# Ledger of designs, part 29: peptides against a protein of PDB entry 4GXB

Target 1, 277 residues: chain A of PDB entry 4GXB
Amino acid sequence: VPTEEVSLEVLLSNGQKVLVNVLTSDQTEDVLEAVAAKLDLPDDLIGYFSLFLVREKEDGAFSFVRKLQEFELPYVSVTSLRSQEYKIVLRKSYWDSAYDDDVMENRVGLNLLYAQTVSDIERGWILVTKEQHRQLKSLQEKVSKKEFLRLAQTLRHYGYLRFDACVADFPEKDCPVVVSAGNSELSLQLRLPGQQLREGSFRVTRMRCWRVTSSVPLPSGSTSSPGRGRGEVRLELAFEYLMSKDRLQWVTITSPQAIMMSICLQSMVDELMVKKS

## One batch from the design tools (peptide; aimed at target 1 M207 R211 L235 I259)

Design b2_p17_2_s3 (made by RFdiffusion4, then SolubleMPNN; from b2_p17_2, 7 letters changed)
Fold by OpenDDE base, seed 5:
Structure b2_p17_2_s3 (fold): chain B 277 residues (1-277), chain A 17 residues (1-17)
Amino acid sequence: as target 1 above (277 residues)
Amino acid sequence: SVPTSEISPLAYKLFFE
């Protein structure tokens, strides 16, 4: 791709558009810096955020595809898909809420976290009770961003990334689940017919390993789920989990977001390693 | 198509630490 100056749209979590002028040859960090500059985010806070490739759904929700890697060219990465549904999103890229303290010290950082958190609540990524929702709404009306965040930090799945509904082989084969990543775990929420909502927590520290597998289903005649076109790539995330002492079990999640899930796992592990160091 | 898989080595380290 020839090096040219282009206008690139980067979205915040709430869908706010940030237009930046970049080169087609600019790498992820270059674009991130441009976005930061546009937002007046200080340089020392840039590292708390990352650019993500997402697919915008019809309802405006974001399905996270992957984190843009350092060597990538964001303009090329998004435009090569030749679909307007793909967007680049700026989001915080750490898991420990303790890092919020650093980000919140800056007005722009505070605003970014606030906007993200509001969006996550509105989208149901952060789980709230009716009473908590009332409290949050009150704080939002008062524009008490710090207090809003402090309350939000106590909420279930604060800081989690929620994935699209998918399928897992746990606790039973072909279970419909909603996976969320955060707090060094994968949370699998399951509602079976006639049963209460169940949540399984899989801590990354109890995962011996994980793998992403890409496969093309063989045209087997019978089990074509009606909605999947012939020849679609099937992605699976499998992890070997220590269920109990001396009991390892493979858990497999079938999801088009398997890659993103693995990225989250790696990111959580990396953060844990930094803390131990 | 040959299935592609990636295994995280860091998970191994944390698991056996």
Scores: peptide ipSAE 0.032, ipTM 0.674, DockQ to the pose 0.094
OpenDDE base, seeds 1, 2, 3, 4: peptide ipSAE 0.032, 0.028, 0.031, 0.031; ipTM 0.719, 0.658, 0.681, 0.681

Design b2_p17_2_s4 (made by RFdiffusion4, then SolubleMPNN; from b2_p17_2, 10 letters changed)
Fold by OpenDDE base, seed 3:
Structure b2_p17_2_s4 (fold): chain B 277 residues (1-277), chain A 17 residues (1-17)
Amino acid sequence: as target 1 above (277 residues)
Amino acid sequence: ERPTSEISPLAKKLFFE
């Protein structure tokens, strides 16, 4: 790709568009800095955010594909896919809500967290009761962003990244689950007909290892995976979990977002390592 | 089936030692 100046669209979690003028050869950090400058986000807060490649679904929701790496060229990464459904999204990239305190000290940082949190609630990523929803709505009407965030920080799955419905072999084979990553865990939620919601919480500190595998299913005359055609790559995330003392068990998640899940795991591990140092 | 990535040995050590 020849080096030239282009207008690149970066979206916030709420779908707000930020247009930045960058070079096609600009790396992820360069684009991130351009976005920060456009938003008037100070340099010392840039590190709290990352650029993500997402697929915009029909309802406008974002399916996270992966975090853009430092060596990548965001313009090339998104345009090479040759589909308008792929977007670049700015989102906070830390997990510990304590870091919100640093970001909230700045007006722009506060606004970004607020917009993201509102979106996460609206999308059902953050779980709220009716009463909590009422309180949040009241604070939103008052435009009390700090108070809104303080309340939101106490809510279940605050700061989590929710994935599209997928399949796991836990608690039984071929279980439909909704996976969320946050608070140093993977949450697997399962609701079967006539049953209450069940959740498996898998803390990263109890994962001995994890791996992502890719495979191409052999033609069987029928597609066992909904929406998958012949030759489509099947991705799986498997992790070995310490269920109890001296009892390790493999859990496998089949999802096209397996790579993103692994990125989240690594990111959570990295953050924990920083805290321990 | 093709392996893509896995947790680092360092991370394994930190959480299970």
Scores: peptide ipSAE 0.025, ipTM 0.625, DockQ to the pose 0.095
OpenDDE base, seeds 1, 2, 4, 5: peptide ipSAE 0.019, 0.024, 0.030, 0.026; ipTM 0.566, 0.599, 0.648, 0.657; seeds 2, 4, 5 fail the geometry check

Design b2_p17_3 (made by RFdiffusion4)
Pose (drawn by RFdiffusion4):
Structure b2_p17_3 (pose): chain A 263 residues (1-190, 198-221, 229-277), chain P 17 residues (1-17)
Amino acid sequence: VPTEEVSLEVLLSNGQKVLVNVLTSDQTEDVLEAVAAKLDLPDDLIGYFSLFLVREKEDGAFSFVRKLQEFELPYVSVTSLRSQEYKIVLRKSYWDSAYDDDVMENRVGLNLLYAQTVSDIERGWILVTKEQHRQLKSLQEKVSKKEFLRLAQTLRHYGYLRFDACVADFPEKDCPVVVSAGNSELSLQLREGSFRVTRMRCWRVTSSVPLPSGGRGEVRLELAFEYLMSKDRLQWVTITSPQAIMMSICLQSMVDELMVKKS
Amino acid sequence: SPVSYPAEELHSNPAFE
């Protein structure tokens, strides 16, 4: 892409706009640094956040497509799709909530975690009852952002990434499910199954050839993981999802974080 | 397309137990 200065909108998880001037040839880290500079996020906290390509739904929710890799050009990644429904999003990119402690030591880092947690609750990524949700919106007005986040860290599925509803062959073939990734596991809500990353020997992403539109082709995508169900018993679990690649990226990210910790 | 769709891609888990 010829080098040219452009304006790029990067959204926070709650949809707040962050406008940055970048080059069409800037890579992911360059764009991330420009967003961090605009937000006054310290350099030493940039590694706790990443940029994601998402599809914004009619109701404003985001369906995550992929985490942008180091070699990618974010301006090109989003513009090449030729659709205003696709957005670049900044979100925390680690899994263990112990890292929240490092981020919350800074006012901007705390503000970012607070903003995405509020949105996570509003969009049902964090699981609360109707009554609990009522209480939380109230506590939100009455407590500091820090106190609100400490409470949120104890809520069901805090720190998980939620995927669009899809199907899986667990427990039975073609079961409707909601899949979420977090806390070193995949959660399948059918009833529930919890599949630990450390019990996955491998996983595979498969796709059908592109098919005529039922002007965009369609592809059937699957993410299958080989799971150690019990001693010396491995069983494949298959999820059929247009977000199979994002799920694979989350599994790799969670495995990588476990290994960094082990080292 | 928003991603490159592989025919098949396999990942081995180094944290497997």

Design b2_p17_3_s1 (made by RFdiffusion4, then SolubleMPNN; from b2_p17_3, 6 letters changed)
Fold by OpenDDE base, seed 3:
Structure b2_p17_3_s1 (fold): chain B 277 residues (1-277), chain A 17 residues (1-17)
Amino acid sequence: as target 1 above (277 residues)
Amino acid sequence: APVEYPAEEVFENPVFE
C-alpha cells in the first residue's frame, strides 16, 4: 500500500469513536500516540493501553481477535480484512488493578478506565449482584468516577476479558464453556444439564506450557457442523495444567479466539515476570 | 476429525511453579 494520509477510526470500549489522521505506513505505536494525542492522554500513560483488532457483533459487542503487534500497520491490518465488522479498539493492557492507581491520577486516564469499566459491567464481563449493581448505578448517577472504580475493583472478574462461548474438553468432552482471562488465570464457566453453574479456575502459574493449533478439517461426507464451511480454519488452545501434585493434564479449548487467549496468557506471564524482577 | 496440515505453536511458561 502506498504511503498516504488517511483517517483512521479507533473505538473505545463503549463504542465512542476517535478519529485520527495517520499515515498508512504508521506502525501500531505511531497510531497509539496519535490516539493518545487526540484524547489528551499524557505520554507516560500510553504504555498502559494497547490497540486491539476486534470483530463487532450484530448487537454491538466486541469479539477480540488479537492485540496489534508493534511491527503492524493498523490501517493495513484492519482494511485488509475487507469487512466493516472489524474495528480497532483502545483498551487498557495490564492485569493488576494496582496499576489503575497510576492511570486514575490523570483525568483522561480516569475517564478511559471509567468508560471501559461501565462497558464491561453492561456487557456482563464483570459479574455483579443486584445490590452491587444498585450501588454502581448510584455512583454513576453522581458521576463519581473514582468511587465507581474503587467499587468495581472489588467485583468478580474485574479486569477480565470475556470470550465468546466455545467448547472445551474439561471437565467432560465437548463441554460448552465461557472463557475469561484475568488475574493471572483462565476462568472456564460451564453449566452441565441439571447442574449449577460451575467455574474452573486455571492459574497461569500452574500451566507448564500452552499451544495454539491451527488446522483445516477434511471434508467428511456428513456435514455434522452446519456452521463450518469447507476450508474453515479450526483453532484450539491447549495448556498442560498441574491438577495436583505431580499430575499434569492437558486441557483443550476449541475457539476462534484461541490466538487471543494465547496472547492473554503471554501478556499475563510477561506481567508476572516484571513483578518477579 | 481428520485435519489437513495442522500448524502448532508451543509456548513454555517461565513462571510455572
Scores: peptide ipSAE 0.454, ipTM 0.837, DockQ to the pose 0.410
OpenDDE base, seeds 1, 2, 4, 5: peptide ipSAE 0.452, 0.453, 0.454, 0.454; ipTM 0.835, 0.837, 0.836, 0.837

Design b2_p17_3_s2 (made by RFdiffusion4, then SolubleMPNN; from b2_p17_3, 7 letters changed)
Fold by OpenDDE base, seed 3:
Structure b2_p17_3_s2 (fold): chain B 277 residues (1-277), chain A 17 residues (1-17)
Amino acid sequence: as target 1 above (277 residues)
Amino acid sequence: APVDYPAEQVFENPVFE
């Protein structure tokens, strides 16, 4: 692609549009710096955020596809998909809420965290009781962003990334689940017919390894399942989990977001390694 | 059975206990 100056749209979690003028040859960090400059985010806080490729759903919700890597060209990455559904989103890229303290010291950082948190609550990524919701709304009405975040930090699945409904082979085969990544774990939520909501928590420290598998189902002659068009890629995330002492078991998640799940796992592992260091 | 040749990427976990 020839090097040209272009206008690139980057969205915040709440759908706010940030337009930046960049070169088609600008790498992810260059674009991130341009976005930071546009928002007046200081340079020392840029590292707390990343650019993500997402698919915007009909309801305006974001399905995270992957994190943009350092070597990528964001303009090319998004435009090559030839669909307006794909967007670039700015989001915080750390898991430990302790890092919020660093970001919140700056007005722009505070605003970004606040907007993201409000959006996550509205989308049901952060789980709230009725009373907690009332308290949050009161703080939102008062525009008390710091207090709002302090309360939000105590809520279930704060800082988690929620994925689209998918299928897992745990606890039973072909079980519909909602996966969320955060707090150094994968949370699998499921509701079986006639049963209460159940959650399986899989801590990263108990995963020996994980794998991403990409396959293209070959059309078997007669049983063309009408829904899987020729050429649909099936993605799976599998991890080997220490269920009990000396008992490893594979858990497999079938999801179009398997790559993003793997990226989250790697990111959580990386953060844990820094803490051990 | 359709022979799927899956592409696989495996990640070892250095923080596994």
Scores: peptide ipSAE 0.503, ipTM 0.854, DockQ to the pose 0.380
OpenDDE base, seeds 1, 2, 4, 5: peptide ipSAE 0.501, 0.502, 0.502, 0.503; ipTM 0.852, 0.853, 0.853, 0.854; seed 2 fails the geometry check

Design b2_p17_3_s3 (made by RFdiffusion4, then SolubleMPNN; from b2_p17_3, 6 letters changed)
Fold by OpenDDE base, seed 5:
Structure b2_p17_3_s3 (fold): chain B 277 residues (1-277), chain A 17 residues (1-17)
Amino acid sequence: as target 1 above (277 residues)
Amino acid sequence: SPVDYPAELVFENPVFE
């Protein structure tokens, strides 16, 4: 791709559009810096955010595809898909809410966290009771952003990424689940027939390893698997989990977002490693 | 019958306890 100046649209979590003029050859960090400059986010806070490739659903919701890597060219990464449903989103890229304190010290950082949190609540990523929702709305009406965030930080799944409904082999085969990543865990929410909503928590520290598998069906003479077209990619995330003392068990999640889930795991691991150093 | 060709990436967890 020849080096040219282009206008690139980057979205905030709430769908707010940030237009930046960048070069097609600008790498992820260059674009991130341009976005930060446009927002007047100070340089020392840039590291708390990342650019993500997402697919915008018909209802406007974002399905996270992956984090853009440092070597990537965001303009190329998004435009090469040749579909307007793909967007670049700016989002905070840390898991420990303690880092919110650093970001909240700056007006722009505060606004970004606030907007993201409002969006996450509206989208149901953060779980709230009716009473909590009332309190949050009251604070939102008063535009008390700091107080809003302080309350939000106490809520279930604050700071989590929620994935699209998918399938896992736990606790039973072909079990529909909703996976969320955050707080050094994968949360699997499920409702088995005739049962109440259940949540399984899989802490990263109890995962010995994980794997991402991408499979492509090869052409056969006559028949394809029911419900799958020829050449459709199947993605799976599997992790080996310490269920009990000396008992490791593989858990497999089948999801188009398996790569993103793996990225989240790696990111959480990295953050934990930093804390241990 | 169709055969799936798998590609696999494995990650060892350094913070495993």
Scores: peptide ipSAE 0.474, ipTM 0.849, DockQ to the pose 0.385
OpenDDE base, seeds 1, 2, 3, 4: peptide ipSAE 0.470, 0.474, 0.469, 0.474; ipTM 0.846, 0.848, 0.848, 0.848; seed 2 fails the geometry check

Design b2_p17_3_s4 (made by RFdiffusion4, then SolubleMPNN; from b2_p17_3, 6 letters changed)
Fold by OpenDDE base, seed 3:
Structure b2_p17_3_s4 (fold): chain B 277 residues (1-277), chain A 17 residues (1-17)
Amino acid sequence: as target 1 above (277 residues)
Amino acid sequence: APVDYPAEEVFENPVFE
């Protein structure tokens, strides 16, 4: 692609549009810096955020596809998909809520965290009781952003990224699940027929390894894979988990977001490595 | 039955306990 000046749209979690003028040859960090400048976010806080490629669903919700890597050209990455449903989103890119303290000290950082948190609650990514919801609404009405965030930090799945409904082979084969990543774990929520909601918590520290598998089913005679056409890619995330002492078991998740799940795992691992150093 | 030729990427976890 020839180097040209272009207008690039970057969305916040709440759908707010940020337009930046960049070069088609600008890398991810260059675009991120442009967005930060547009928002008046200080340079020392840029590292707490990342750009993500997402697919906007019909209801306006975002399905996260992947984090944009440092070597990527965001303009090319999004436009090459030739679909308006793909967007670039700015979101915080750390897991430990302790880092919120650094970000919240700045007005712009505070606003970004607040907007993201409100959106996550509205989308059901953060789980709230009726009473908690009432308290949050009261704080929102008062525009008490710091207090709102302090309360939100105590809520279930605060800081988690929620994925679209998918399928896992745990606890049973072909089990429909909702996966969320956060707090150094993958949370698998499921409801089996006639049973209560169950959650499986898989801590990253108990994963020996994980793998991403990409496959394309090849037609065999008149048979077609149900719900998949020719050339559709099947993605799976599998991790080997320490279920008990000296007992490792593979858990496999079939999801179009398997790559994003793997990115989350790597990101959580990286953050834990920093804490250990 | 369809035949798949999967591509696989494996990640070892350095923080595994």
Scores: peptide ipSAE 0.463, ipTM 0.845, DockQ to the pose 0.399
OpenDDE base, seeds 1, 2, 4, 5: peptide ipSAE 0.461, 0.460, 0.462, 0.463; ipTM 0.843, 0.843, 0.844, 0.845

Design b2_p17_4 (made by RFdiffusion4)
Pose (drawn by RFdiffusion4):
Structure b2_p17_4 (pose): chain A 263 residues (1-190, 198-221, 229-277), chain P 17 residues (1-17)
Amino acid sequence: VPTEEVSLEVLLSNGQKVLVNVLTSDQTEDVLEAVAAKLDLPDDLIGYFSLFLVREKEDGAFSFVRKLQEFELPYVSVTSLRSQEYKIVLRKSYWDSAYDDDVMENRVGLNLLYAQTVSDIERGWILVTKEQHRQLKSLQEKVSKKEFLRLAQTLRHYGYLRFDACVADFPEKDCPVVVSAGNSELSLQLREGSFRVTRMRCWRVTSSVPLPSGGRGEVRLELAFEYLMSKDRLQWVTITSPQAIMMSICLQSMVDELMVKKS
Amino acid sequence: SLDLHLLSFTHNPAFES
């Protein structure tokens, strides 16, 4: 891509706009640093956040497509799709909530975690009852951002990433499920199954050839993971999802974080 | 039924037998 200065909108998890001037040839880290500079996020906290490509739904919710890799050009990644429904999003990119402590030591880092947690509750990524949700919106007005976040860290699925509803062959073939990734596991809500990353020997991402539109082709995508169900018993679990690649990225990210910790 | 072709295959280094 010829080098040219352009304006790029990067959204926070709640949809707040962050406008940055970047080059068409800037890579992911360059764009991330420009967003951090605009937000006044310290350099030493940039590594706790990443940029994601998402599809914004009619209701404003985001369906995560992929985390942008180091070699990618974010301006090109989003513009090449030729659709205004695709956005670049900044979101925390670690899994263990112990890292929230490092981020919350800074006012901007705290503000970012607060904003995405409020959105996570609103969009049902964090699981609360109708009554609890009512209480939370109230506590939100009455408590500091820090206190609100400490409470949120104890809520079901805090720190998880939620995927569009899809199907899986667990427990039975073609079961409708909601899949979420977090806390070193995949959660399948059918009843529920919890599949620990440390019990996955491997996982595979498969695709059909592109098919005529039922001007965009369609592809059947699957993420299958080989799971140690019990001693010396491995069983494949298959999820059929247009977000199979994002799920695979989350599994790799969670495995990588476990290994960094182990080291 | 459709044929599926491998895009990616990953071995888990954190696997626990």

Design b2_p17_4_s1 (made by RFdiffusion4, then SolubleMPNN; from b2_p17_4, 9 letters changed)
Fold by OpenDDE base, seed 2:
Structure b2_p17_4_s1 (fold): chain B 277 residues (1-277), chain A 17 residues (1-17)
Amino acid sequence: as target 1 above (277 residues)
Amino acid sequence: SLELYLVEEVENPVFEA
């Protein structure tokens, strides 16, 4: 691709648009730095954020596709998809809420975390009770961002990334689930017919391994499954989990976001490795 | 039947047996 100056739109979690002038040849870090500069985020805080490729849904919600890698050219990555639904989003890229303390010390960092957290609550990624919601709204009205975040940090699924509804083979085959990644775990929420909401927590430290599988259904002559057109790629994330002492079991999630889920797992593992060092 | 095109398996270094 010839090197040209272009205007690139990067969204915050709340949909706020940040326009940056970059080169088509600028790599992910270059674009991230440009976004940081535009926001007046200091250089020492850039590492707490990443650029993500997302698909914007009709309701404005984001379906995370993947984290942009260092070697990528964000402009090319997003434009090559030839759809206006795809966006680049800036989001915090760490999992441990302890790192919030570092980011919150800066006004811009605080604002970014606040905006993200508000959005995550509004989208139902962070789970809140009625009373908690009232408290959060009160703090939001007062524009008490630090207090808002401190309260939010105590909430269920704070810092989690929520995925689109998908299917898992746990606890039984073809279970509709909502997967969330955070706090060094995958949370699988499911509601079976006539049953209460159940949540399975799969801690990363109990995963021996995981894999992403890309497959294409072979045209079987007779079973016109109506919905999957010829050649639709099926993505699966599978992980081998220590269910009990010396008992490993594979859990498989079928989702178009399987790649993103694996990226989250790797990212959580990487963060845990840093903490152990 | 499914045709597999890509399999990426990662061993977890923080696995606690």
Scores: peptide ipSAE 0.513, ipTM 0.886, DockQ to the pose 0.750
OpenDDE base, seeds 1, 3, 4, 5: peptide ipSAE 0.511, 0.512, 0.512, 0.512; ipTM 0.886, 0.885, 0.885, 0.885

Design b2_p17_4_s2 (made by RFdiffusion4, then SolubleMPNN; from b2_p17_4, 10 letters changed)
Fold by OpenDDE base, seed 1:
Formats: sequence, C-alpha cells, structure tokens
Structure b2_p17_4_s2 (fold): chain B 277 residues (1-277), chain A 17 residues (1-17)
Amino acid sequence: as target 1 above (277 residues)
Amino acid sequence: SLTLYEVESFENPVFEA
C-alpha cells in the first residue's frame, strides 16, 4: 500500500469514535500514540492499552478477533478485510486490577476505564446482582467514576474478556459454553438442559501447554452438520490441564475466536511472569 | 473427519505441577 495520509477510526469500548490522522505505513504503536494524543492520554499510560481488531455484531457488541501486533499496519489490517463490520478498538491490555490504580490517577485514564467498565457491565461481561446493579447505576448517575470503578473491581469477571458462545468438549462432548478470559484463568460457563448455570474455572497456572489448530472438514458423506458450508476453517483452542494430582487432561474449545483466546492466555502468562520477576 | 493444516503450540512457563 502506498504511504498516504489517511483518517483512521478507532473505537472505544462504548462505541465512541476517535478519529486520527495517520499514515498508511504507521505501525500499531504509531497509531496507538496518535489515539493517545487525540485523547490527551499521557505517554506513560499508553502501555496499559492496546488496539484490537474486532467484528461489530448487529447488536453493536464486539467480537474480538485478535490483538494488533507491533509490526502490523492497523489501517491495512482493518481495510484489507473489506468489511465495514471490522473495527479497531482501544481497550486496556492488562489483567491485574492493581494496575487500574496507575491509570485511574489520570483523568483520561479514569475516563477510559470507566467507559470500558460501563460497557462491559451493559454487555454482561461483568456479572452483577440486582443490588449491585442498583448501586452502580446510582454511582453512574452521580458521575462518581472512581467510586464506580472501585465497586466494579469487586464484581465477578471484572477485567475479563468475554467471547462469543462456542463449543467445548468439557464437561461433555459438544457442550455449548461461553468462555471468558481474565484473572489468570479461562472461565467456561455452561447451561445444560434442565440444569442451573455452571462455571468451570481453568487457572493458567494449571495449564501445562496450549495449542491452536486450524482444520478443514473433509467431505465425509454422512456428516450433515447443517450450517457450516463446505470448506470453512475450523479453529480450536486446546489446553492440557492439571485436573488433579498427576492427572493431565486435554480440554478443547471449538471457536472462531480460538486465536484471540490464545492471545489472552499468552498475555496472562506474560503478566504473571512479570510479577514473578 | 477433519484435516489439520496448521498447529501452533505454546508451553506455559508459569505452569505449577
């Protein structure tokens, strides 16, 4: 792509648009810096955020595709998909809520975290009781962003990234699940017929390894799986998990977001490594 | 049957046995 000045739209979690003028040749960090400058986010806080490629759903929800890598050209990455459904989103890129303290000390950082948190609650990524919801709404009405965040930090799945409904082979084969990544774990929520909502927690520290696989269904005559067209790539995330003492078991998640899940795992691992150093 | 054509594997350095 020729180097040209272009206007690039970057969305916040709440759908707020940030328009930046960048070069088509600008890498992810360059674009991130441009967004930060536009928002008046201090340079020392830029590292707490990342740019993500997402697909905007009909309901306005974001399906995270992947984190943009350092060598990528965000303009090219998003436009090459030739679909207006794909967007670039700015989101916090750390997992430990302790880092919120650094970000919240700045007005812009506080606003970004607040907007993201409100959106995550509204989208059901953060789980709230009726009473908690009332408290949050009261704080929102008062525009008490710091207090809002402090309460939100105590909520279930605060800071988690929620994925689209998918399928896992745990606890049973072909089990419909909703996966969320956060707090150094993958949370698998499932509702089996006639059963209450269940959650399985898979801590990263108990994962020996993980893998992403890309596969193409072979035309086998009998498997009329109705909806997947001939030739669709199937993505899977599999991890080997320490279920009990000296017992490792593979868990496989079939999801178009398997790559993003893997990115989350790596990111959580990286953060844990930093804490151990 | 599925044909695998790409696999990316990761070892976890923070794994606790």
Scores: peptide ipSAE 0.520, ipTM 0.901, DockQ to the pose 0.739
OpenDDE base, seeds 2, 3, 4, 5: peptide ipSAE 0.518, 0.518, 0.507, 0.510; ipTM 0.896, 0.900, 0.894, 0.895

Design b2_p17_4_s3 (made by RFdiffusion4, then SolubleMPNN; from b2_p17_4, 9 letters changed)
Fold by OpenDDE base, seed 5:
Structure b2_p17_4_s3 (fold): chain B 277 residues (1-277), chain A 17 residues (1-17)
Amino acid sequence: as target 1 above (277 residues)
Amino acid sequence: SLTLYLVEERENPVFEA
């Protein structure tokens, strides 16, 4: 692609549009810096955020595809898909809420976290009771952003990334689940027929390894999953989990977002490694 | 039958046995 100056749209988590003028040859960090400059986010806070490729669903919600890598050219990465449903989104890229303290010290950082948190609550990514929701709305009406965040930090799945409904082989084969990543775990929420909502928490420290596989069913004789056409690419995330003492078991999640899930796992591992160093 | 491709495999350095 020839080097040209272009206008690139980057969205915040709440859908707010940030237009930046960049070069087609600008890498992810260059674009991130341009977005930060446009928002007046100081340089020392840039590292707390990342650019993500997402698919905007019909209802306006974002399905996270992957984090843009350092070597990527965001303009090319998004435009090459030839679909307006793909967007670039700015979102915080750390998991430990303790880092919020650093970001909240800056007005722009505070606003970004606030907007993200409001959006996550509205989307149902952060789980709230009726009373908590009332309290949050009250704080939102008062525009008390710090207090809002402090309350939000105590809520279930604060800081988690919620994925689209998918399928897992745990606890049963072909079990419909909603996966969320955060706080050094994968949370699998499921509701089996006639049962109450259940959550399985898989801590990263109990995963011996994980893998992402891509498969193509052969039309000639392969079994097809409901709702999936023959020959359609199937992505799976599998991890070997320490269920109990000396008992490892593979858990497999079938999802188009398997790559994004693995990125989250690696990111959580990286953060844990930093803490242990 | 399926054609399988390994996209990524990672041993976890923070695994606690």
Scores: peptide ipSAE 0.536, ipTM 0.900, DockQ to the pose 0.750
OpenDDE base, seeds 1, 2, 3, 4: peptide ipSAE 0.535, 0.533, 0.527, 0.534; ipTM 0.895, 0.894, 0.891, 0.894

